Peptides against a protein of PDB entry 4J2C. Designs and how they scored, part 24

Target 1, 107 residues: chain A of PDB entry 4J2C
Amino acid sequence: MEDPFFVVKGEVQKAVNTAQGLFQRWTELLQDPSTATREEIDWTTNELRNNLRSIEWDLEDLDETISIVEANPRKFNLDATELSIRKAFITSTRQVVRDMKDQMSTS

## One batch from the design tools (peptide; made by RFdiffusion4, then SolubleMPNN)

Design b2_p13_1_s2 (from b2_p13_1, 8 letters changed)
Fold by OpenDDE base, seed 1:
Structure b2_p13_1_s2 (fold): chain B 107 residues (1-107), chain A 13 residues (1-13)
Amino acid sequence: as target 1 above (107 residues)
Amino acid sequence: SEAREALRKYYYE
């Protein structure tokens, strides 16, 4: 069986891009109420929350796989470089999500 | 999802 980590990683990356677009629209709607409808605000907010939640869920799973690999290194045969890349991806993506969530919570 | 299921099978089984 091929390692599916990169498949989930790709799904996360896609979700991040989607979330960033939704976040931008969310910001625009709040900044210009004259062009915003309640329906679009609600839709955008909900879609954004859903995407962020999905990302966080996947990141948790990916993070667990790292722990499993580190506990069983011979089973998975991953080199240090690959492991570092995976860790960096999770860390940076969590930060991106956190930044969006922080801004949403203060608005 | 298929990807999530694959992840489970690969890492947890």
Scores: peptide ipSAE 0.599, ipTM 0.932, DockQ to the pose 0.953; fails the geometry check
Fold by OpenDDE base, seed 4:
Structure b2_p13_1_s2 (fold): chain B 107 residues (1-107), chain A 13 residues (1-13)
Amino acid sequence: as target 1 above (107 residues)
Amino acid sequence: SEAREALRKYYYE
């Protein structure tokens, strides 16, 4: 069986791109209330939150795989470089999500 | 999802 880590990673990356688009629209709607309806604001906000939650869910699963690999190094035989790349992806993506959530909570 | 299920099978079994 092929390691499915990259598949979930790809799904996370896609969800991040979607969330960033929604976040941009969310920002635009709040910056110019004259062009915003309550319905679109609510829809955009909910879609954004759902995407962010989906990302966080996948990141938790990906993060857990790191622990499993580190606990079973002979089974998976991942080198330090690959493991570092995986950890960096999770860390940086969490930061992107956190930045969006922080801005939403203070608006 | 299928990807999530694949993760489970690969890493937990």
Scores: peptide ipSAE 0.602, ipTM 0.933, DockQ to the pose 0.967; fails the geometry check
Fold by OpenDDE base, seed 3:
Structure b2_p13_1_s2 (fold): chain B 107 residues (1-107), chain A 13 residues (1-13)
Amino acid sequence: as target 1 above (107 residues)
Amino acid sequence: SEAREALRKYYYE
């Protein structure tokens, strides 16, 4: 069985890209109300929140897999460099999500 | 999802 970590990682990356696009549109709509409808603002906001929630959920699962690997190193035999890359991905992605959420909460 | 199910099978079993 292949390690599915990279599959979930890919889904997270896709969701991040989608969220960043939605965040950009969200920002544009709020910056120029004359070009924005309430319907689009609501849709964009909801889609953005859904993507961010999805990312956070997946990151929790990915983070748990790291804990499992570290508790059972003989079972998985992951390279130390690979493990570091996985940890870095989770850390950096959480930061990206946090930055968007912080900006949304202060608007 | 399929990916989440795969995680369960790979890491928890």
Scores: peptide ipSAE 0.601, ipTM 0.932, DockQ to the pose 0.965
Fold by OpenDDE base, seed 2:
Structure b2_p13_1_s2 (fold): chain B 107 residues (1-107), chain A 13 residues (1-13)
Amino acid sequence: as target 1 above (107 residues)
Amino acid sequence: SEAREALRKYYYE
């Protein structure tokens, strides 16, 4: 059985790309109300929030796998470099999500 | 999802 970490990682990366596109549109709609309908603002906001929530959920699962690996190193036999890459991905992605959420809450 | 289920099977079983 192959380690599915990279599969979930890939899904998170795709969701981040989608969220970034939605965030860009969200920003544009709020910056120029003349081009924005209430319907599009609401749709974009909801889609963005849903994507961010999905990412956060997956990151929690990925983070839990890190804890499991560290508690059972002999079972999984991951080297330090791979583990660092996984941790860095989770940390950096959480920051990306946090930045978007912070801007949404203050705009 | 399939991926989440795979995670569960791989890491918890």
Scores: peptide ipSAE 0.601, ipTM 0.933, DockQ to the pose 0.943

Design b2_p13_1_s3 (from b2_p13_1, 9 letters changed)
Fold by OpenDDE base, seed 3:
Structure b2_p13_1_s3 (fold): chain B 107 residues (1-107), chain A 13 residues (1-13)
Amino acid sequence: as target 1 above (107 residues)
Amino acid sequence: SENREKLHKFYYE
C-alpha cells in the first residue's frame, strides 16, 4: 500500500494554493470597494474559510501520523530526513494558514 | 473523507 501521507500532502498543497488565490482576491475586494459586490465578498470569504478549515483538519491528521511513526519506527521505517521533511511541511503550512487567518481577523 | 480513511487504514492497521 502506498503511503497516503503524500496524497493528503498534495491535497493540502492544492488547498493552500487555492486559499492564497482567494485571499488575494479577498484583499483586493476590501481595498477597492468600487470593484466589489457583496455577493463576491461573501463568496470569496466563505470559500477562503472553507479551504483554511480543510487545510487545518488535514494538518491535524498528518500531524497525528508523525506521532504514530515516531511511536512505531520499525513498522514504517522512515529515515530522519523524511520525517523532518514531513514535520517541516506541517509546521510551515500551519504558519501560512495562521498568517492568512490573522489578517482576516484584523481586517 | 477518503484521505482520512486511507490515513487511518495505513497508520492504524
Scores: peptide ipSAE 0.590, ipTM 0.930, DockQ to the pose 0.838; fails the geometry check
Fold by OpenDDE base, seed 4:
Structure b2_p13_1_s3 (fold): chain B 107 residues (1-107), chain A 13 residues (1-13)
Amino acid sequence: as target 1 above (107 residues)
Amino acid sequence: SENREKLHKFYYE
């Protein structure tokens, strides 16, 4: 069986791209209320929150796999470089999500 | 989810 880590990683990246688009629209709607309907604001806000939550859940799953690999090094035989790349992806992606959430919480 | 199931099968079994 092929390691499914990269599959989930890819889907997380796609979700991040989607969330960033929604976040941009969210920002635009709030900056100019004259161009925004309450319906679109609510829809965008909900879609964005749902996407961010989904990303966070997948990141939690990915983070758990790292712990499993580190606890069973012979079973998976991943080198330090590969593990570092995986950890960096999770850390950087969490930061991107955090930045969006921080801005949403202050608005 | 499908992804969660795949991860579980690979990493826990």
Scores: peptide ipSAE 0.593, ipTM 0.931, DockQ to the pose 0.837; fails the geometry check
Fold by OpenDDE base, seed 5:
Structure b2_p13_1_s3 (fold): chain B 107 residues (1-107), chain A 13 residues (1-13)
Amino acid sequence: as target 1 above (107 residues)
Amino acid sequence: SENREKLHKFYYE
């Protein structure tokens, strides 16, 4: 069986890209009320929140796998370099999500 | 989810 970590990682990356687009539109709608409707704001906000929630959930699962690997290093045979890459992905992605959430909560 | 199922299958079995 192939390690599904990279598959989930890829899907998280896609979700991040989608969220970034939605966040950009969300920002544009709030900055230019003449082009914004409450309907689109609500739709965009909901889609954005759903994507962010999906990302956060997957990141928790990915983070758990790291703990499992570290507890059973011989079973999975992952070197320190790969583990560092996986950890860095989770950390940086969480930061991206956090930044968007912070801006949404203060608007 | 499919992702959760895949991860569980690989990492817990």
Scores: peptide ipSAE 0.592, ipTM 0.931, DockQ to the pose 0.769
Fold by OpenDDE base, seed 1:
Structure b2_p13_1_s3 (fold): chain B 107 residues (1-107), chain A 13 residues (1-13)
Amino acid sequence: as target 1 above (107 residues)
Amino acid sequence: SENREKLHKFYYE
């Protein structure tokens, strides 16, 4: 069986890209009420929140796999470089999500 | 989800 980590990583990155687009639209709608309908604001906000929640859950699952690998290094035989890349992805992606959530909570 | 199932199958079994 192939390691599914990279598959989930790819889907998380896709969701991040989608969320960033939704976040940009969310910002535009709130900055110019004359061009915004309540329906679009609600739809955009809900889609954005759903994407962010999905990303956060997947990151938790990916983070758990790292703990498992570190506890069982011989079983998985991953080198230090690969493990560092996986950790960096989770850390940086969590920061991107936090930044969007922080801006949403203060608006 | 499918992703969680795949991760679980690979990392826990």
Scores: peptide ipSAE 0.586, ipTM 0.929, DockQ to the pose 0.806

Design b2_p13_1_s4 (from b2_p13_1, 9 letters changed)
Fold by OpenDDE base, seed 1:
Structure b2_p13_1_s4 (fold): chain B 107 residues (1-107), chain A 13 residues (1-13)
Amino acid sequence: as target 1 above (107 residues)
Amino acid sequence: SPAREALRKFYYE
């Protein structure tokens, strides 16, 4: 059975890219209300929140898998470098999400 | 999702 970690990782990466685009639009809409409708603001905000929530959900699952691997190293036989890459991905992605959420909460 | 289900099967079972 193939390790599905990278599949979920890929889905997270896609969601991050989508969220970043939505975040940029969200910022633009709020900076210049004359170019924005309430409908677009609401849509963008909701889509962004949904993406961020999805990412956070996946990151929790991915993080849990790391805990499982570390508790059962012989079962999974993961390379230390690979494990480090996985941890780094989760950490950096969480930071990206947090940065967007922080900016949204202070608007 | 299939990916999430795969995670469950691979890591939790």
Scores: peptide ipSAE 0.582, ipTM 0.929, DockQ to the pose 0.971
Fold by OpenDDE base, seed 3:
Structure b2_p13_1_s4 (fold): chain B 107 residues (1-107), chain A 13 residues (1-13)
Amino acid sequence: as target 1 above (107 residues)
Amino acid sequence: SPAREALRKFYYE
């Protein structure tokens, strides 16, 4: 069976890219209210939140797999480098999400 | 999703 970690990772990356685009638009709408409608602001905000929630959900699952692998390393046969890369992805992606959420909460 | 289901099968079973 192929390790599906990278499939979920890919979905997370796609959601991150989408969220970053939505976040950019969200920022633009708030910076120039004359070109913004409430409908677009609401839509953008909702889509952004949905993507962020999706990312956080997947990251929780991916993080759990790390614990499972570390508890049973012989079953999965992952080297230290790959495990480190997986951990780094989760950590860095959580930071990206946190930064967007922090900016949204202070606006 | 299929990806999440695959994750479950691979890591939890």
Scores: peptide ipSAE 0.582, ipTM 0.930, DockQ to the pose 0.970
Fold by OpenDDE base, seed 2:
Structure b2_p13_1_s4 (fold): chain B 107 residues (1-107), chain A 13 residues (1-13)
Amino acid sequence: as target 1 above (107 residues)
Amino acid sequence: SPAREALRKFYYE
């Protein structure tokens, strides 16, 4: 059986790209209200929140797999480099999400 | 989702 970690990772990466685009539009709408309608603001905000929530959900699952692998190294046979890459992805992605959420909560 | 299900099967079974 092929390890599906990279599949979920890919889905997270796509969701991050989508969220970044939505976040950019979100900031633009708030910076220039004359170009914004309530409908677009609401839609953008909701889509952004949904994407961020989806990312966080997947990251929790991915993070759990790290613990499982480390608890059962012989079963999965992943080297230290691969585990480091996976951990780094989760950490950096959580930071990206946190940065967007922080800006949304302070606006 | 299929990906999440695959993840569950791979790591928990």
Scores: peptide ipSAE 0.582, ipTM 0.929, DockQ to the pose 0.973
Fold by OpenDDE base, seed 4:
Structure b2_p13_1_s4 (fold): chain B 107 residues (1-107), chain A 13 residues (1-13)
Amino acid sequence: as target 1 above (107 residues)
Amino acid sequence: SPAREALRKFYYE
């Protein structure tokens, strides 16, 4: 059976790219109200929040797999380098999400 | 999702 971690990782990466695009638009709309409608602001805000929530959900699942692997090293046989890469991905992606959320909460 | 289900099957079963 093939390890599906990379599949979910890929989906998270795609969602991050989408969220970053939405975040950029969100920033632009709030920086220049003359170019923004309330409808687009609301839509963009909701889409962004939904994407961020989806990412956080996937990251929780990915993070859980790390604990499972570490508790069952013989079953999965992942080396330290691979685990480090997986952990780093989760940590860095959480930070990206947190940064966007922090900026949204202060606006 | 299929990916989430695959994760569950691979890591829990």
Scores: peptide ipSAE 0.582, ipTM 0.930, DockQ to the pose 0.942; fails the geometry check

Design b2_p13_2_s1 (from b2_p13_2, 6 letters changed)
Fold by OpenDDE base, seed 3:
Structure b2_p13_2_s1 (fold): chain B 107 residues (1-107), chain A 13 residues (1-13)
Amino acid sequence: as target 1 above (107 residues)
Amino acid sequence: SSAREALRKFYYE
């Protein structure tokens, strides 16, 4: 059976890219209210939040797989380098999400 | 999702 970790990772990365685009638009709308409609602000905000929640959900699942692998190393036979890469992806992606959420909460 | 289901099957079964 193929390890689906990379599939979920890919979906997370796609959601991150989408969120970053939405975040940029969100910032632009707030910076120039004369060009912004309430409808677009609301739509952008909702889409952004949905993507961020999706990312956080997937990261929780991915993070749990790390624990499972570490508890059953012989079952999965993942080397330390690969585990480190997976952990780093989760950590860095959580930071990206946190940064966007922090800016949204302070604006 | 399909990916999440695959994840469950691979890591929990």
Scores: peptide ipSAE 0.573, ipTM 0.924, DockQ to the pose 0.949
Fold by OpenDDE base, seed 2:
Structure b2_p13_2_s1 (fold): chain B 107 residues (1-107), chain A 13 residues (1-13)
Amino acid sequence: as target 1 above (107 residues)
Amino acid sequence: SSAREALRKFYYE
């Protein structure tokens, strides 16, 4: 059985790219109300929130796998460098999500 | 999702 970590990682990366595009549009709509309709603002906001929640959900699962691997090193036999890369991905992605959420909460 | 299910099977079973 192949390790599905990278499959979920790929889905997270795609969701991040989507969220970043939505976030850009969200900021544009709020910065220039003349270009915005209520419908687009609501749609963009909801889509953005949904993507962010999806990312956070997947990151929780990915983060848990790290704990499982570290608790059972003989079962999984992952290289230390690979494990570090996985941890770094989770940490950096959480930061990206947090930055967007922080800006949304202060607007 | 199928990926999430695969993750559960791989790491928890």
Scores: peptide ipSAE 0.577, ipTM 0.925, DockQ to the pose 0.954; fails the geometry check
Fold by OpenDDE base, seed 4:
Structure b2_p13_2_s1 (fold): chain B 107 residues (1-107), chain A 13 residues (1-13)
Amino acid sequence: as target 1 above (107 residues)
Amino acid sequence: SSAREALRKFYYE
């Protein structure tokens, strides 16, 4: 059986890219109200929040797999480098999400 | 999702 970690990782990366685009649009709409409708603001906000929520959900699952692997090293046979890369991905992605959420909460 | 299900099967079986 193939390790599905990278499949979920790919889905997270896709969601991050989508969220970053939505976040940029969200910022633009709020910076220039003359070019924005309430409908677009609401749509953009909802889509952005949905993507961020999806990312956070997947990151929780990915983070759990780290604990499982570390508790069962012989079963999964992952080297230290790969495990570090997985951990770094989760950490850095959480930070990206946090940064967007922090800016949204203050606007 | 299918990916999430695969994740559960792979890591918990």
Scores: peptide ipSAE 0.573, ipTM 0.924, DockQ to the pose 0.946; fails the geometry check
Fold by OpenDDE base, seed 1:
Order: structure tokens, then C-alpha cells, then sequence
Structure b2_p13_2_s1 (fold): chain B 107 residues (1-107), chain A 13 residues (1-13)
């Protein structure tokens, strides 16, 4: 059976791109309230939060798989480079999410 | 999701 890690990774990447677009709009709406209605602000905020939560959920799952692999290296036969790429993806993506969340919480 | 289910089957079983 094929390793599905990259499938979830791809879904996370897509969600990140969506979130970044929503975040940009969110920022624009709050910087100039005349550009949109309260309804759009609420919609954008909710969509953004939902996307971020989805990403965080997937990242937790992906991170857990890494722990499983490291505990059972022979079963999965992943090389160090592949494992590093996976870890780096999770770390960097978490940072991207954190940055958006931090900015939202201070607004 | 299908992908999440695949993860479960691949890594946890």
C-alpha cells in the first residue's frame, strides 16, 4: 500500500494557500472598514479560523505518523532525508499558522 | 476524510 503522507501533506498545502488568501482579505477588511460589510468580515474570519483548525488537525496527525515511524523504523523503511523533509514541513507549516493566529489575536 | 483514513490504515494497523 502506498504511503498516504504526501496526500495529507498536499491537502495541508492547499489549505494553507486558502488560509493565506483569507488572511490577506481579513487584514484588508480590518484596515479599511469601508471596503466591506460586517458580514464579509465575519465570513472571512470564520472561514479563516476553520481553515487554520483544519491545518492544525492534519499537522497533528502527520506529526504522530513521524513518531510512529521513528518507533518502528524497519517497518516503514524511510530514509533520513525523507523523514527530515516531513519534519520540516510540519515545523514550517505550524509556524505559518502560528503567525496568522498571533496577528488575529492581537487585532 | 479518505486521506485521514488512509493514514490510519497505513500507520496504525
Amino acid sequence: as target 1 above (107 residues)
Amino acid sequence: SSAREALRKFYYE
Scores: peptide ipSAE 0.574, ipTM 0.924, DockQ to the pose 0.950

Design b2_p13_2_s2 (from b2_p13_2, 7 letters changed)
Fold by OpenDDE base, seed 2:
Structure b2_p13_2_s2 (fold): chain B 107 residues (1-107), chain A 13 residues (1-13)
Amino acid sequence: as target 1 above (107 residues)
Amino acid sequence: SSARKALRKFYYE
């Protein structure tokens, strides 16, 4: 059985890219109300929130796998460098999500 | 999703 970690990682990365595009549009709409309709603002906001929520959900699962691996090192036999890369991905991605959420909450 | 299901199967079972 192949390790599906990277499959989920890939899905998270795609969701991040989508969220960043939506976030950019969200900021543009709020910065220039003349270009915005209520419908587009609502749609963009909802899509962005949904993407961020999806990312956070996947990150929780990925983070849990780290704990499982560390608790059962003989079962998985992951390289220390690989484990560090996985941890770094989760940490950095959470930061990206947090930054967007922080800006949305303060606007 | 299928990926989430695979993740659970691989790590939790």
Scores: peptide ipSAE 0.584, ipTM 0.929, DockQ to the pose 0.933; fails the geometry check
Fold by OpenDDE base, seed 1:
Structure b2_p13_2_s2 (fold): chain B 107 residues (1-107), chain A 13 residues (1-13)
Amino acid sequence: as target 1 above (107 residues)
Amino acid sequence: SSARKALRKFYYE
């Protein structure tokens, strides 16, 4: 059976790209309200929140797999480099999400 | 999702 970690990772990466686009638009809309309607602001905000929530959910699952691997190293036979890459992805992605959420909460 | 299901199958079972 193929390790599906990279599949979920890929989905997270796509969601991050989508969220970043939405975040950029969100920022633009709030900086200049004349550029869009309230409907677009609401839509963008909701879509962004949904994407961020989805990412966070997937990251939790991915993070859990790491815990499982570390508890059962022989079962999965992952080398330190691969495990490090996985951890780094989760950490960096969480930071990206956090940065967007922080900016949204202060607006 | 299919990916999440696969993840559970691979890691949790």
Scores: peptide ipSAE 0.582, ipTM 0.928, DockQ to the pose 0.930
Fold by OpenDDE base, seed 5:
Structure b2_p13_2_s2 (fold): chain B 107 residues (1-107), chain A 13 residues (1-13)
Amino acid sequence: as target 1 above (107 residues)
Amino acid sequence: SSARKALRKFYYE
């Protein structure tokens, strides 16, 4: 059985890219209200929140897999370097999401 | 999703 971690990782990466685009548009809309409609603001905000929520959900699952692997090293026998990469991905992605959420909550 | 299901199958079973 092949490890599906990288598949979920890929989906998270795509969601992050989408969220970053939406966040940029969200920022633009709020910075120039004269060119923004409430409909677009609401749509962009909702899409952004949905993507961020999806990312956070996947990150929780990915993070749990790491805990499982570390608790059962003989069963999975993953390379230490690979585990480090996985951890770094989760940590950095959480930070990216947190930064966007912080800006949204303070606006 | 299919990926999430696969993840559960691989790590929890």
Scores: peptide ipSAE 0.583, ipTM 0.929, DockQ to the pose 0.911; fails the geometry check
Fold by OpenDDE base, seed 4:
Structure b2_p13_2_s2 (fold): chain B 107 residues (1-107), chain A 13 residues (1-13)
Amino acid sequence: as target 1 above (107 residues)
Amino acid sequence: SSARKALRKFYYE
């Protein structure tokens, strides 16, 4: 059976890219109201929040797999380098999401 | 999703 960690990781990465694009548009719309409609602001905001929520959900699942692997090292046979990469991905992605959420909460 | 289902199957079963 193939390890599906990387499949979910890929989906998270795609969602992050989408969220970053939406976040940039969100910022642009708020910076220049003359180019923005309420409809687009609402749509962009909702899409952005949905993507961020999706990312956070997947990260929780990915984070849980780390604990499972560490509790059952013989079953999964992952080396320390791979585990470090997985942990770093989760940590860095959470920070990216947090940064966007922090800016949204203050605007 | 199929990915989430696969994740559960791989890590919990």
Scores: peptide ipSAE 0.580, ipTM 0.928, DockQ to the pose 0.927

Design b2_p13_2_s3 (from b2_p13_2, 6 letters changed)
Fold by OpenDDE base, seed 3:
Structure b2_p13_2_s3 (fold): chain B 107 residues (1-107), chain A 13 residues (1-13)
Amino acid sequence: as target 1 above (107 residues)
Amino acid sequence: SSAREALRKYYYD
């Protein structure tokens, strides 16, 4: 069976890209209220939050797989480099999500 | 999702 970690990783990355676009639009709408409608603000905000929640959900699952692999190293036969890359992806992506959430909370 | 299901099968079974 093929390791599906990269598939979920890909879905997370896609959601991150989508969220970044929505976040940019969200920022633009708030910066120029004269061109913004409440409907678009609400839609953008909801879509952004949904993407962020989706990312966080997947990251939790991916993070758990790390623990499983570390507890059963011979079963999965992943080298230290690959594990480091996976951990780094989770950590960096969580930071990206956190940064957007922080800005949304303070705006 | 399909990916999440595959993840579960691969890592938990």
Scores: peptide ipSAE 0.589, ipTM 0.927, DockQ to the pose 0.931
Fold by OpenDDE base, seed 4:
Structure b2_p13_2_s3 (fold): chain B 107 residues (1-107), chain A 13 residues (1-13)
Amino acid sequence: as target 1 above (107 residues)
Amino acid sequence: SSAREALRKYYYD
């Protein structure tokens, strides 16, 4: 069986890209109300939040796999470099999500 | 999703 970590990673990356686009639009709509409708603001906000939640959910699962691998190193046979890359991806992605959420909570 | 299911199977089986 092929390791599905990278499949989920890819889905997370896709969701991040989508969220970043939605976040930019969200910011634009709030900066210039004359170009915004309440409907678009609501839609954009909802889509953005859904993507962020999806990312956070997947990151929790990915993070759990790290613990499983570290507890069973012989079973999975991952080298230190690969494990570091996986950890870094989770950490950096969480920060990206946090930054967007922080800005949304103050607006 | 299928990916999430695969993840669970791979890491918990």
Scores: peptide ipSAE 0.589, ipTM 0.927, DockQ to the pose 0.950
Fold by OpenDDE base, seed 1:
Structure b2_p13_2_s3 (fold): chain B 107 residues (1-107), chain A 13 residues (1-13)
Amino acid sequence: as target 1 above (107 residues)
Amino acid sequence: SSAREALRKYYYD
């Protein structure tokens, strides 16, 4: 069986791109209320939150797999470089999500 | 999702 880590990773990456687009729109809507209705603001906010939650959920799963691999290294036969790439992806993606969430919470 | 399920099977089974 092929390691599905990269598949979930790809889904997360896609969700991040979507979230970033929504975040940009969210920012624009709040900066100039004349550009949109309250309905669009609510929709955008909800969609953004949903995407962020989805990403966080996937990241938790991905992070757990790393723990499993590290506890059972021979079973999975991953080299240090691959493991580092996976860890870096999770860390950097969490930061991207955190940055958006922080900005949303202060608005 | 399918990917999530695959992840579970691969890493937990």
Scores: peptide ipSAE 0.586, ipTM 0.926, DockQ to the pose 0.933; fails the geometry check
Fold by OpenDDE base, seed 2:
Structure b2_p13_2_s3 (fold): chain B 107 residues (1-107), chain A 13 residues (1-13)
Amino acid sequence: as target 1 above (107 residues)
Amino acid sequence: SSAREALRKYYYD
């Protein structure tokens, strides 16, 4: 059986791209109310939050796999460089999500 | 999702 880590990673990456687009629209709507309706603001906000939650959920699972691999190195035989790449992806993606959430909470 | 389920099976089974 193939390691499904990269499948979930790919789904996270797609969700990040979607969230970034929604975040851009969210900021535009709030910066220029004349272009915004309540319906679009609500829709955009909800979609953005849903995407962010989805990302965070997947990142938790991915992060757990790191712990499992490190606790059972002989079972998985992952290269140290690969493990570092996986860790970096989780860390950087969490930062991207955090940045968007921080801006949403302060607006 | 199927990917999430696969992840669980791969790392826990």
Scores: peptide ipSAE 0.588, ipTM 0.926, DockQ to the pose 0.930; fails the geometry check

